# Peptides against a protein of PDB entry 4KTY, part 152

Target 1, 266 residues: chain A of PDB entry 4KTY
Amino acid sequence: YVLNDIGVIFYGEVNDIKTRSWSYGQFEDGILDTCLYVMDRAQMDLSGRGNPIKVSRVGSAMVNAKDDEGVLVGSWDNIYAYGVPPSAWTGSVDILLEYRSSENPVRYGQCWVFAGVFNTFLRCLGIPARIVTNYFSAHDNDANLQMDIFLEEDGNVNSKLTKDSVWNYHCWNEAWMTRPDLPVGFGGWQAVDSTPQENSDGMYRCGPASVQAIKHGHVCFQFDAPFVFAEVNSDLIYITAKKDGTHVVENVDATHIGKLIVTKQI

## One batch from the design tools (peptide; made by RFdiffusion4, then SolubleMPNN)

Design b2_p22_5_s3 (from b2_p22_5, 13 letters changed)
Fold by OpenDDE base, seed 5:
Structure b2_p22_5_s3 (fold): chain B 266 residues (1-266), chain A 22 residues (1-22)
Amino acid sequence: as target 1 above (266 residues)
Amino acid sequence: SKLDELIKKFEELMKEKGFVEP
C-alpha cells in the first residue's frame, strides 16, 4: 500500500467489470517535491504535515482544482480541447510534474484520475493508501442520507425535481491511519475523496471518514461520514409528486446503491 | 415488476444527465 508504484483501477459496470492499469510513481524524481509543493500551496503549517488526518484532508482538497487552484480540473462534458482527455492519462507522474512545472491546475480528470493522483500523494507521504471503486455510487445533494427520486403521476421520473444522482461507478481512496480524534476502534482504513462532489465546511473535499464507522452506521464521526455513508448505503426513495403538492412514497429500493465495492489487494 | 421499471427509468435518466463515467 506504500511501496507498490503500479496499480489496477476497477471501472465499468457492475455486470461488466473492467480494469485499467495506473502508474502511481511515488518514487519517481520530482514527485515528493511536488507533494510538498502541494502542501505549500495549501499553506499547510509544518506541524500539521506529520498528521495523516490533516494531510489526507488537505490532499482531498488540493488534488482537485476547486477553491485553491489545486492539481486537477475535472471535466465530464466530453470536451477536452484545452487539455488532455481523462482517458489518456496512464499514471500520476506526468500530471504531478506538469502541476509543479506550470504551477497551474492540470486539465483534465475524472474520478479514477483524481483517485490515481491522490493515491500517489498519500503513498508518497508514507500514508498507506488504496483506490476503491463503488458501483452504483450515490451522490446525496441534500444530506438526508437517501436518494429522493421524484416521479410524475404517470410514473415517469421527474428530472427537474430529482436532484440526487447515482454514478454507474465512482472511485475514491482509503488511507490507513490511527484516529485518536475518534473512539477506540475507528482507526484503520479511512475513506478520502479528491473528486469534487460536495462542499465540506467551505471546500470541495471529503474525509477522512472511518470505514469502520461507516460500516456500523456511525455517521456522526468526522469527517463527512454522512456523505460517504450515502455513497455506499443510501436507499432509493421513489416519490410521486402530486399536483396538489403532496408526496407519496411509491417504492423503496435498499439494494441499488453500493452493489459492489472493489479494491486491489497488495 | 414495478420496481424494475422504476430502476430502468432512473438509470436512463442518470445516463441522460451524464452521470456515467467512461
Scores: peptide ipSAE 0.519, ipTM 0.926, DockQ to the pose 0.888
Fold by OpenDDE base, seed 4:
Structure b2_p22_5_s3 (fold): chain B 266 residues (1-266), chain A 22 residues (1-22)
Amino acid sequence: as target 1 above (266 residues)
Amino acid sequence: SKLDELIKKFEELMKEKGFVEP
């Protein structure tokens, strides 16, 4: 999880799983320097740079450009005229080196690009890390641990009322670390996500969230456990918005979100 | 089932919002 510099990222659909190779290149020239530079740009105290909790959280924030002029600018509008289309990237090295040289955010990334670069960052700094792909990944915008899908009376989805969204797939990272700040047993794999999705205490970042805690339904532990939990375990609630303004719950689907979580195991 | 229909509609909507490979 630290030494492997080439990986496979799962994507596509749950019933049509696809893979793409990704070169992490954590040992290539300039990459470690860039990772240190990233932490410098984050104004991270030297004392904290040995703490994987702090490092992973900072990395989560800094791999995306939001808030702090971090590494990657996300784009999901299929307009990539001012940079590189997310699908054109094949590894982290070019992205990180461009960031280091230009000292400006690199355009553009989507989830697997963020995850790839973040994986490099973590591994480069000696933190065991892997990429996780969640199919039907919920994006809870209102922190209610459910996905409210509003329907018109005719049964069609009302996109205006439906604020929450679901990715057909989403990639994030898991980083291995002890969590002395959490109860015993909640160390190990921690979910961290550099794809800018939601604000976490003032910044677009996510994690580290204890995978074990989440698996056991503990969402009260730092960081961002509710959000990560929602990504993998949100109930889809189909709500008919009637003309009179009333809402009627038509169906609840507790199985759709997080239908499949895939990671490469070494 | 009604749920199946809803799921399909939702998936179609989400597919449009998701990343489309070139």
Scores: peptide ipSAE 0.195, ipTM 0.766, DockQ to the pose 0.518
Fold by OpenDDE base, seed 1:
Structure b2_p22_5_s3 (fold): chain B 266 residues (1-266), chain A 22 residues (1-22)
Amino acid sequence: as target 1 above (266 residues)
Amino acid sequence: SKLDELIKKFEELMKEKGFVEP
């Protein structure tokens, strides 16, 4: 998980799983220097740089450009005139070296690009890391651990009232570390995500969230466990908004979100 | 089923809103 410099990222649809190669290049010239530069730009103190909890949280914030002029600018509008289309990237090296040289955010990334660059960052700094793909990945934007889907009285979805969303797939990272700040048993793999999705205590970042805690339904532990839990285990609540202003629950689907979670073994 | 129809409608909305990664 630290030594492999090339990997596979899963994507596509749950019924048509696809793979793409990604070169992490953590041993290439200038890459470690760039990772240190990223931590310098974050103004991270030297003592914190040896703590994988702090490093992974800072990396989560800095791999995206939001808030702090970090590494990658995200774009999902299919217009990439001022940079490189996300699908054109094949590895982390060119992105990181461009960032170090220009000292400006690199355009553009989507979830697998963020995950690829973040994986390089973690591995460069000696943190075992892997990329995880979640099919039917929920984005809960009101922190209620459910997806509220509002329906018109005719049964069609009300797009204006429905604020929550579901991606066909989403990629993030898991980093291996001890968690002395959590109860015993919640170390090991920690979910971290550099794709800018939600604000976490003033910055677009996510994690580290204990995978073991989430699997057992514990969402009270730092960091961002409720959001990660919702990504993989939210119920879909179909709600009819009546003309009189009342809401009626029409259906509940507890099986749609997180149908498949895939990661490479080696 | 009713649920299957709701799922289809919701998935279509997500596609329309651009929540589909390449």
Scores: peptide ipSAE 0.505, ipTM 0.923, DockQ to the pose 0.894
Fold by OpenDDE base, seed 3:
Structure b2_p22_5_s3 (fold): chain B 266 residues (1-266), chain A 22 residues (1-22)
Amino acid sequence: as target 1 above (266 residues)
Amino acid sequence: SKLDELIKKFEELMKEKGFVEP
């Protein structure tokens, strides 16, 4: 998980799973220096740089450009006029070296690009890491651990009221570490995500969230466990918004989200 | 089923809103 510099990222649909090669290049010239530079830009003190909990959390913030002029600017508008389309990237090296050279955020990334660059960052710093793909990945916007889908009285979806969303797939990272800040048994793989999705205590970052804790329904442990839990296990709640302001639950789907979670085993 | 119809409508909305990664 640390020594492999080329990987595979899963994407596509659950019924049409696809793979793409990604060059992490954590041993390429200038990459370690760039990772250290990223931590410098984050103003991370030296004492924290040996703590994978702090490093992975800082990395989740700094791999995206939001808040702190981090590495990658996300874009999903299919225009990409002022940079490189996300699909054109084949690895992390060019992105990281451009960031180091220009000292400005690199355009553009989407989830697998963020995950690829973040994987390089983690591995470069000696943290075992892998990319995880979640098919039908939920984005809970109101932190209630469910996807609220509002319907008109005619049965159509009310797009204005429906704030939560579901991606066909989403990629993030898992990093291996001990969690002395958590109860025994919740170390190991930790979910971390650098794709800017939700604000976490003032910054667009996510994790580390204990995979073991999430698997057992424990969402009370830091960091961002409720959000990660929702990504993989949210129920879809179909709610009719009545004209009088009342809400009626029409249906509940507990099987839609997180139908498949895949990662390359090494 | 009713649920199947709702799923189709919701998935269509997600596509329309651009929540489809390439």
Scores: peptide ipSAE 0.519, ipTM 0.925, DockQ to the pose 0.896

Design b2_p22_5_s4 (from b2_p22_5, 12 letters changed)
Fold by OpenDDE base, seed 2:
Structure b2_p22_5_s4 (fold): chain B 266 residues (1-266), chain A 22 residues (1-22)
Amino acid sequence: as target 1 above (266 residues)
Amino acid sequence: SELDKLLEKFEKFMKEKGFTEP
């Protein structure tokens, strides 16, 4: 999880799982320097650079360009004329070196690109890390730990009211660390995500969230456990918006979100 | 089932809204 510089990222559909190779290149020339530069750009205090909790949280913020001119600009609109299409990247090295050279955010990334670069960042700094793919990954937009799907009386989705979303798949990272800030037993793998999805206490970042905490429903544990929990365990709540303005829960699906979570195990 | 139909509609909606990774 630290020494392997080539990985596999799972994507596609739950019934048609696909894999892509990704070169992390944490040992390539200039990559460590770039990772240090990323922390410099974050104005991270030297004392914090030895703390994987702080490092992973800063990394989750800095791998995306939002807020702080971080590494990658996300784009999901299929318009990539001013950069490299996300699918064209094959590894982290070119991205990181471009960032270091240009000192400007690199275009463009999507979840697996963010995860790939973030994985390099973590591994480069000696933090064991892996990429996780969650199929049917929920994005809770209103922090209620459920996916509210509003339907018109005719059964069609009300696009105005429906703010929550579900990705066919989403990739993020897990980083291995102790969590002295949490109760005993909640160290180990921590979910961290550099794909800009939600604001976390002022920045687009996510984690570290204890995987064990999430697994056991301890969403009160820092950081961003509710959001990560929702990604993997939200119920789909189908709500009919009546013409009179009332809302009625018509159905609940507790089995769809997080249908499959995959990571490469070595 | 009704739930399956709802899910299908929702998935279609998500796809149309661009929440489908390549």
Scores: peptide ipSAE 0.493, ipTM 0.911, DockQ to the pose 0.897
Fold by OpenDDE base, seed 3:
Structure b2_p22_5_s4 (fold): chain B 266 residues (1-266), chain A 22 residues (1-22)
Amino acid sequence: as target 1 above (266 residues)
Amino acid sequence: SELDKLLEKFEKFMKEKGFTEP
C-alpha cells in the first residue's frame, strides 16, 4: 500500500468492468518534494504533518484546485480546450511535476485522475492508501442520505428539481490510520476523496471517514461520513412533483446505489 | 417492472446530463 508505484484503477460499468494502469511514481525524483510543496501551499503547520488525519484531509482539499489553487482542475464538459484531457494521463508524475514547476493548477482531471494523484500524495507521505471504485455512486446534494429523483406528472425527470446525481462509477481513496478522535474500533481504512463534489466546512474536501463506521451505519463521526455513506448506500426516491406543489413518493429503490465496490488488494 | 422503467429513465437522464465517466 506504500511501496507499489504502479497500480490498477477499476472503471466502466458494473456489467462491463474495465481496468487501467496508473503509475503513482511516489519514488520518482521531485515527487516527494512536490508533496511537501503541496502541504506548504496549504499552509499546513509542521506539527500537523505527522498526523495522517490532518494530512489526508488537507490532501483531499489540495489535490483539487478549488478554494486553494490546488493540483488539479476538474472538467467534465468533454472540451478540455486549455489543457490535457483527463483520459490522456497515465500517472501522477507528470501532473505533480507540472504543478510544482508552474505553481498553478493542472488541467484537467476527473475522478480516477484525482484518485491517482491523491494516492501518490498519501503514499509519498507514508500513509498506506488504495483506490476504491464505486459503481452507481450517488452524489447527495442536500445531505438527506437519499437520492431524490423528481418526476413530472408525465413521468419524465424534472431536471429543475432533481439536484442529486448518480455516477456510473466514481473513484476515491482509502487511507489506513488510527482514529484516536473516534471511538475504539473505527480506525483502519478511512475514505478520503479529492474529487471536488461537496463543500465540507468551507472547502471542497472529503474525509477521512471511517469505513468501519460507515459499514455499520454510523454517520455521526467526522469527517463527512454522511456524504460517503450516501455515495454507497443511499436509496433512490422517485417523487412526483404535482402542479399543486405537493410531492408524492412513487417508488423507492434501495438496491441500486453502491451496487459494486472494488479495490485492488496488495 | 415499474421500478425498472423508472431506473432506465433516470439512468438515461444522468447520461444526458453528463454523469457518465469515460
Scores: peptide ipSAE 0.504, ipTM 0.915, DockQ to the pose 0.902
Fold by OpenDDE base, seed 1:
Structure b2_p22_5_s4 (fold): chain B 266 residues (1-266), chain A 22 residues (1-22)
Amino acid sequence: as target 1 above (266 residues)
Amino acid sequence: SELDKLLEKFEKFMKEKGFTEP
């Protein structure tokens, strides 16, 4: 989880799982220097750089370019004229070295690119880390821990009212650390995500959220546990919006979201 | 089932809206 410099990232569909190789390159020349540079750009105090809780949270913010001119610019519009298409990247090294050289955000990334670069960052700094892929990954926009799908009376989705979304798959990271700031038993793997999805206390970042806490339904602990919980365990709530303005729950699916979570065993 | 039909419609909607990673 620290020494392996090449990995596999799972993607595709739940019924057609695919893999891609990713070179982390945490031992390549200039990579450690770049990781330190990232923390410098974040204006992170030296005292905090030895704390994996603080480091992983800062990394979550800085691997994406939002808010702070971090490493990667995300793009999902299939227009990549001013950079490199996300699918063209094969590892973290070129991205990180470009960032260090240009001192500007690198274009472009999507979830597996963010996860790959973030994995390099964590491992480079001695934090055990792995990439996880969640199939049917929910994005809860209003923090109600459910996916609200609004339907017209004819059964079609109302795109104006439906704000929540579900990705066919999403990649993020798990980092291993103790959590003295949480109750006993909630250390170990912590979910962290550098893909810019939601604002967390003023910045696009996510985690660390205790995987053990989430598995047991404890979402009251820092950081961003409700959001991560929703990604893997939200119910789909199908709501018909009537012409008279009333809303009726037509159906509930508690089995679709987070149907499969995969990580490489290394 | 009715739930399966709803799911199919929703998945199609998500795909059309671009929430399908390559």
Scores: peptide ipSAE 0.498, ipTM 0.914, DockQ to the pose 0.888
Fold by OpenDDE base, seed 4:
Structure b2_p22_5_s4 (fold): chain B 266 residues (1-266), chain A 22 residues (1-22)
Amino acid sequence: as target 1 above (266 residues)
Amino acid sequence: SELDKLLEKFEKFMKEKGFTEP
């Protein structure tokens, strides 16, 4: 989880799982320097740089360009004229070195690119890390731990009211660390996500969220456990918006979100 | 089933809205 500099990222569909190789390159020339530079840009004090909790949280924020001129600019609109299409990247090295050289965010990334770069960042700094792919990954926009799908009376989705979304797949990272800030047993793998999805206390960042805590339904622990929980376990709530303004729950699907979570084992 | 139909509609909606990664 630290030594491997080449990995596999799972993507595609749950019924058609695909893999792509990714070169992390955490040992390549200039990469460690770049990771330190990233923390410098984050204005992270020296004392915090030895704390994987702080480092992973800062990394989560800084691997995306939002808020802090971090490493990668996300783009999902299929317009990549001012940079490199996300699919063209094959590893973290070029991205990180470009960031260090230009001192400007690199265009463009999507979830696996963010996860790849973040994985390099973590591993480079000695934090065991892996990429996780979640198929049918929910994005809870209103922090209610469920996907509210509003329907018109004719059964079509009400796009105006439906704010939550589900990705066919989403990639994030798990980082291994102790969590002295949490109750005993909630150390180990921590979910961290650098893909800019939701604001967390003022920044687009996510985690570290205790995987064990989430597995046991504990979403009250820092950081961003509710969001991560929703990504993997939220129910789809189909709500019919009546003409009179009333909402009626028509159906609930508790099996769709997080249908499959895949990670490469070492 | 009704649930399957709803899911299909929702998945289509998500795809149309661009929530489909390559």
Scores: peptide ipSAE 0.482, ipTM 0.909, DockQ to the pose 0.900

Design b2_p22_6_s1 (from b2_p22_6, 15 letters changed)
Fold by OpenDDE base, seed 4:
Structure b2_p22_6_s1 (fold): chain B 266 residues (1-266), chain A 22 residues (1-22)
Amino acid sequence: as target 1 above (266 residues)
Amino acid sequence: MEQHKLPDSYFEKLKKELEKKK
């Protein structure tokens, strides 16, 4: 989880799982220095750089450009005129070195690019890390642990009534660490996500969230456990929005979100 | 393949399938 410099990232659809190679390049020249530079840009104190909790949280913030002029600018509009299309990247090295040389965010990334770069960052700093792909990954925007699907009275879906959404797939990272800030048993793999999705206490960042905690339904533990939980376990709630402003739950599907979660075991 | 948000049409289809199960 630290020494492997080439990986495979799962993507595509649940019924058409695809893989792409990704070169992490954590041992290549300039990469560690760039990771240190990232932490410098984050104004991270030296005392915190030995704490994987702080490092992973800072990394989740800094790998994306939002808030802090971090590494990658995300784009999902299929317009990549001012940079490199996300699909053109094959590894972390070029991205990180460009960031270091230009001192400006690199364009563009999507989830696997963020996850790839973040994986390099974590591994460079000695934190065991892997990429996780979640198919039908919910984006709970209002922190209600549901994926709300609003219907008009005629039964048609109206997505404008919610900011909730579902990715066909989403990639994030799991980082291995102890969690002395949590009860015993909630160390180990921690979900961390550098793809800018939700604001977490003032910044677009996510995690570390205890995988064990989430697995057992504990969403009260820092950081961002409710969001991560929702990504993998939200119920699809079909809600009719009536003209009088009332909401009626028409149906619930608890089997769709997080239907498949894939990670490399080696 | 780029990631994308599932469109309304996807959920329309799912809804119809659920209705058939009722």
Scores: peptide ipSAE 0.613, ipTM 0.929, DockQ to the pose 0.843
Fold by OpenDDE base, seed 3:
Structure b2_p22_6_s1 (fold): chain B 266 residues (1-266), chain A 22 residues (1-22)
Amino acid sequence: as target 1 above (266 residues)
Amino acid sequence: MEQHKLPDSYFEKLKKELEKKK
């Protein structure tokens, strides 16, 4: 999880699972220096750089460009002017070296690009890390642990009222660390995500969230456990918005979100 | 394949399937 510099990332759909290779290149010239530079840009204290909890949280913020002019600019509109299409990247090295050289965010990334770069960052700093792909990954934007789908009376989705969304797939990272800030048993793999999705206490970042805690429904532990839980376990709630302003729950589907979660076992 | 949000039509169809299972 630290020494392997080439990986496989799963993507696509549940009925059409695909893989792509990704060169992490954590041992390539200039990459470690760039990772240190990233922490410098984050103004991270030297004393904190030995704490994987702090490092992974800072990394989740800095790998995306939001808030702090971090490494990658995301784009999901299929228009990638002024940069490189997300699908054109084959590894982390070019992205990180460009960031170090230009000192400006690199365009563009989607989830697997963010995860790939973040994986390099973590491994460079001695944190065991892997990429996880979640198919039918929910984006809960109001922290209610549900995917609320609002429908018109005719059965069509009311896009204006429906704020939550679901990715066909989403990639994030798991980092291995002890969690002395949590009760015993919640160390080990921690979910961390650098793809900018939701604001976490002032910054677009996510984690570390205890995988064990999430697996057992404990969402009260820092950081961002409710959001990660929702990504993999949200119920689809179909709500009909009546003309009189009332809402009626018509259907609940507890089986769709997070139907498949895949990671490379090394 | 790029990452994308599932369209409204996906959920509309899914709900119809759920109704058939009732």
Scores: peptide ipSAE 0.618, ipTM 0.931, DockQ to the pose 0.874
Fold by OpenDDE base, seed 1:
Structure b2_p22_6_s1 (fold): chain B 266 residues (1-266), chain A 22 residues (1-22)
Amino acid sequence: as target 1 above (266 residues)
Amino acid sequence: MEQHKLPDSYFEKLKKELEKKK
């Protein structure tokens, strides 16, 4: 989990699972220095740099460029005029070295690029980490643990009535650590995500969220457990928005979100 | 393959399938 410098990332769709190789390059020249530089840019206290909870949370914020001029700028509109298309990257090294050299955010990334760079960051700093791919990954924007799908009175879907959405797939990271800040049993794998999706206490970051806690429905524990839970467990709620402003639940599908979660452990 | 949000048309189909199960 910390020594392997080449990995496989799952993507595509649940009925057509694809794999891509990714070079983490955590042992390449300048990469560790760049990871330290990232923490310097975050103005992270030296005392916190030995705490994987703090390090992973800072990393989740700094691997994306939002808020703090972090490493990667995301783009999902198929316009990459001022940088490198996300699909052109094959590993973390070029991205991190460009960031260190230019001292400016690197363009562009999508979830697997964020996850790849974040994986390098974690491993460089001695934190065991892996990439997880979630197919039909929900983005709960209003923190109600539901994926709201609004319908017009004619029954047609109108996605403009909500900020909730579903990714065909989404990649994030799991980092191994103890959680003395949580009850016994909720250490181990922690979900962390550097893809900018939601604001978490003032910054675009996510985690660490206890995987064990989430599996058992405990979403009250820090950090961002409700959001991660929703990514993998949200019910699809089909809601008719009436002209009078009332909402009527028409259907519920509890089997679609998080239909498949895949990780390569080797 | 790029990461993308599922379109409205996807949920339209899904809703119809769900209704058939009733």
Scores: peptide ipSAE 0.618, ipTM 0.931, DockQ to the pose 0.837
Fold by OpenDDE base, seed 5:
Structure b2_p22_6_s1 (fold): chain B 266 residues (1-266), chain A 22 residues (1-22)
Amino acid sequence: as target 1 above (266 residues)
Amino acid sequence: MEQHKLPDSYFEKLKKELEKKK
């Protein structure tokens, strides 16, 4: 989880699982220096740099460019002017070295690019880390742990009312650490995500959230457990907006979100 | 394959399928 230089990332569809290679390059020249530079840009004090909880949380914020001129700019509109298409990247080294040289965010990334760069960052700093792919990954925007789909009376989706969304697939990271800030038993793998999705206490960041806590429904544990829980376990709630202004729950599907979660054990 | 949000049509189809099962 620290020594492996090349990995495999899962993507595609649940019925057509695909893999791509990714070079992490955590031992390449200049990469460790760049990771230290990232923490410097985050204005992280020296006392926090030895704490994997703080480091992983800062990393989740700094690998994306939002808020703090971090490493990567995301793009999902199929327009990649003034940069590199997300699919053209093959590893973390070129991205991190470009960031260090230019001192400006690198364009462009999507979830697997964010996860790849974040994996390098964690491993460089001695934190065991792996990439996780979730198929049918929910994005809950109102923190109700549901995927609310609002429908018109004719059965069409009301896009204005429907603020939640679902990714065909989404990649994030799991980092191994103790959690002395949580009850006994909730250390080990922690979900962390550098893809900018939701604001967490003032910054686009996510985690560390205890995987064990999520599995047992303990969403009250820091950090961002409700959001991570919703990504893998949200019910699809079909709500019909009636002409009289009332909302009626028509159907509930508890089996669709998080159908498959895949990680390569390295 | 790039990451993308599932379109409205996907959920519209799913809803219809669920109704048929009732």
Scores: peptide ipSAE 0.622, ipTM 0.931, DockQ to the pose 0.882

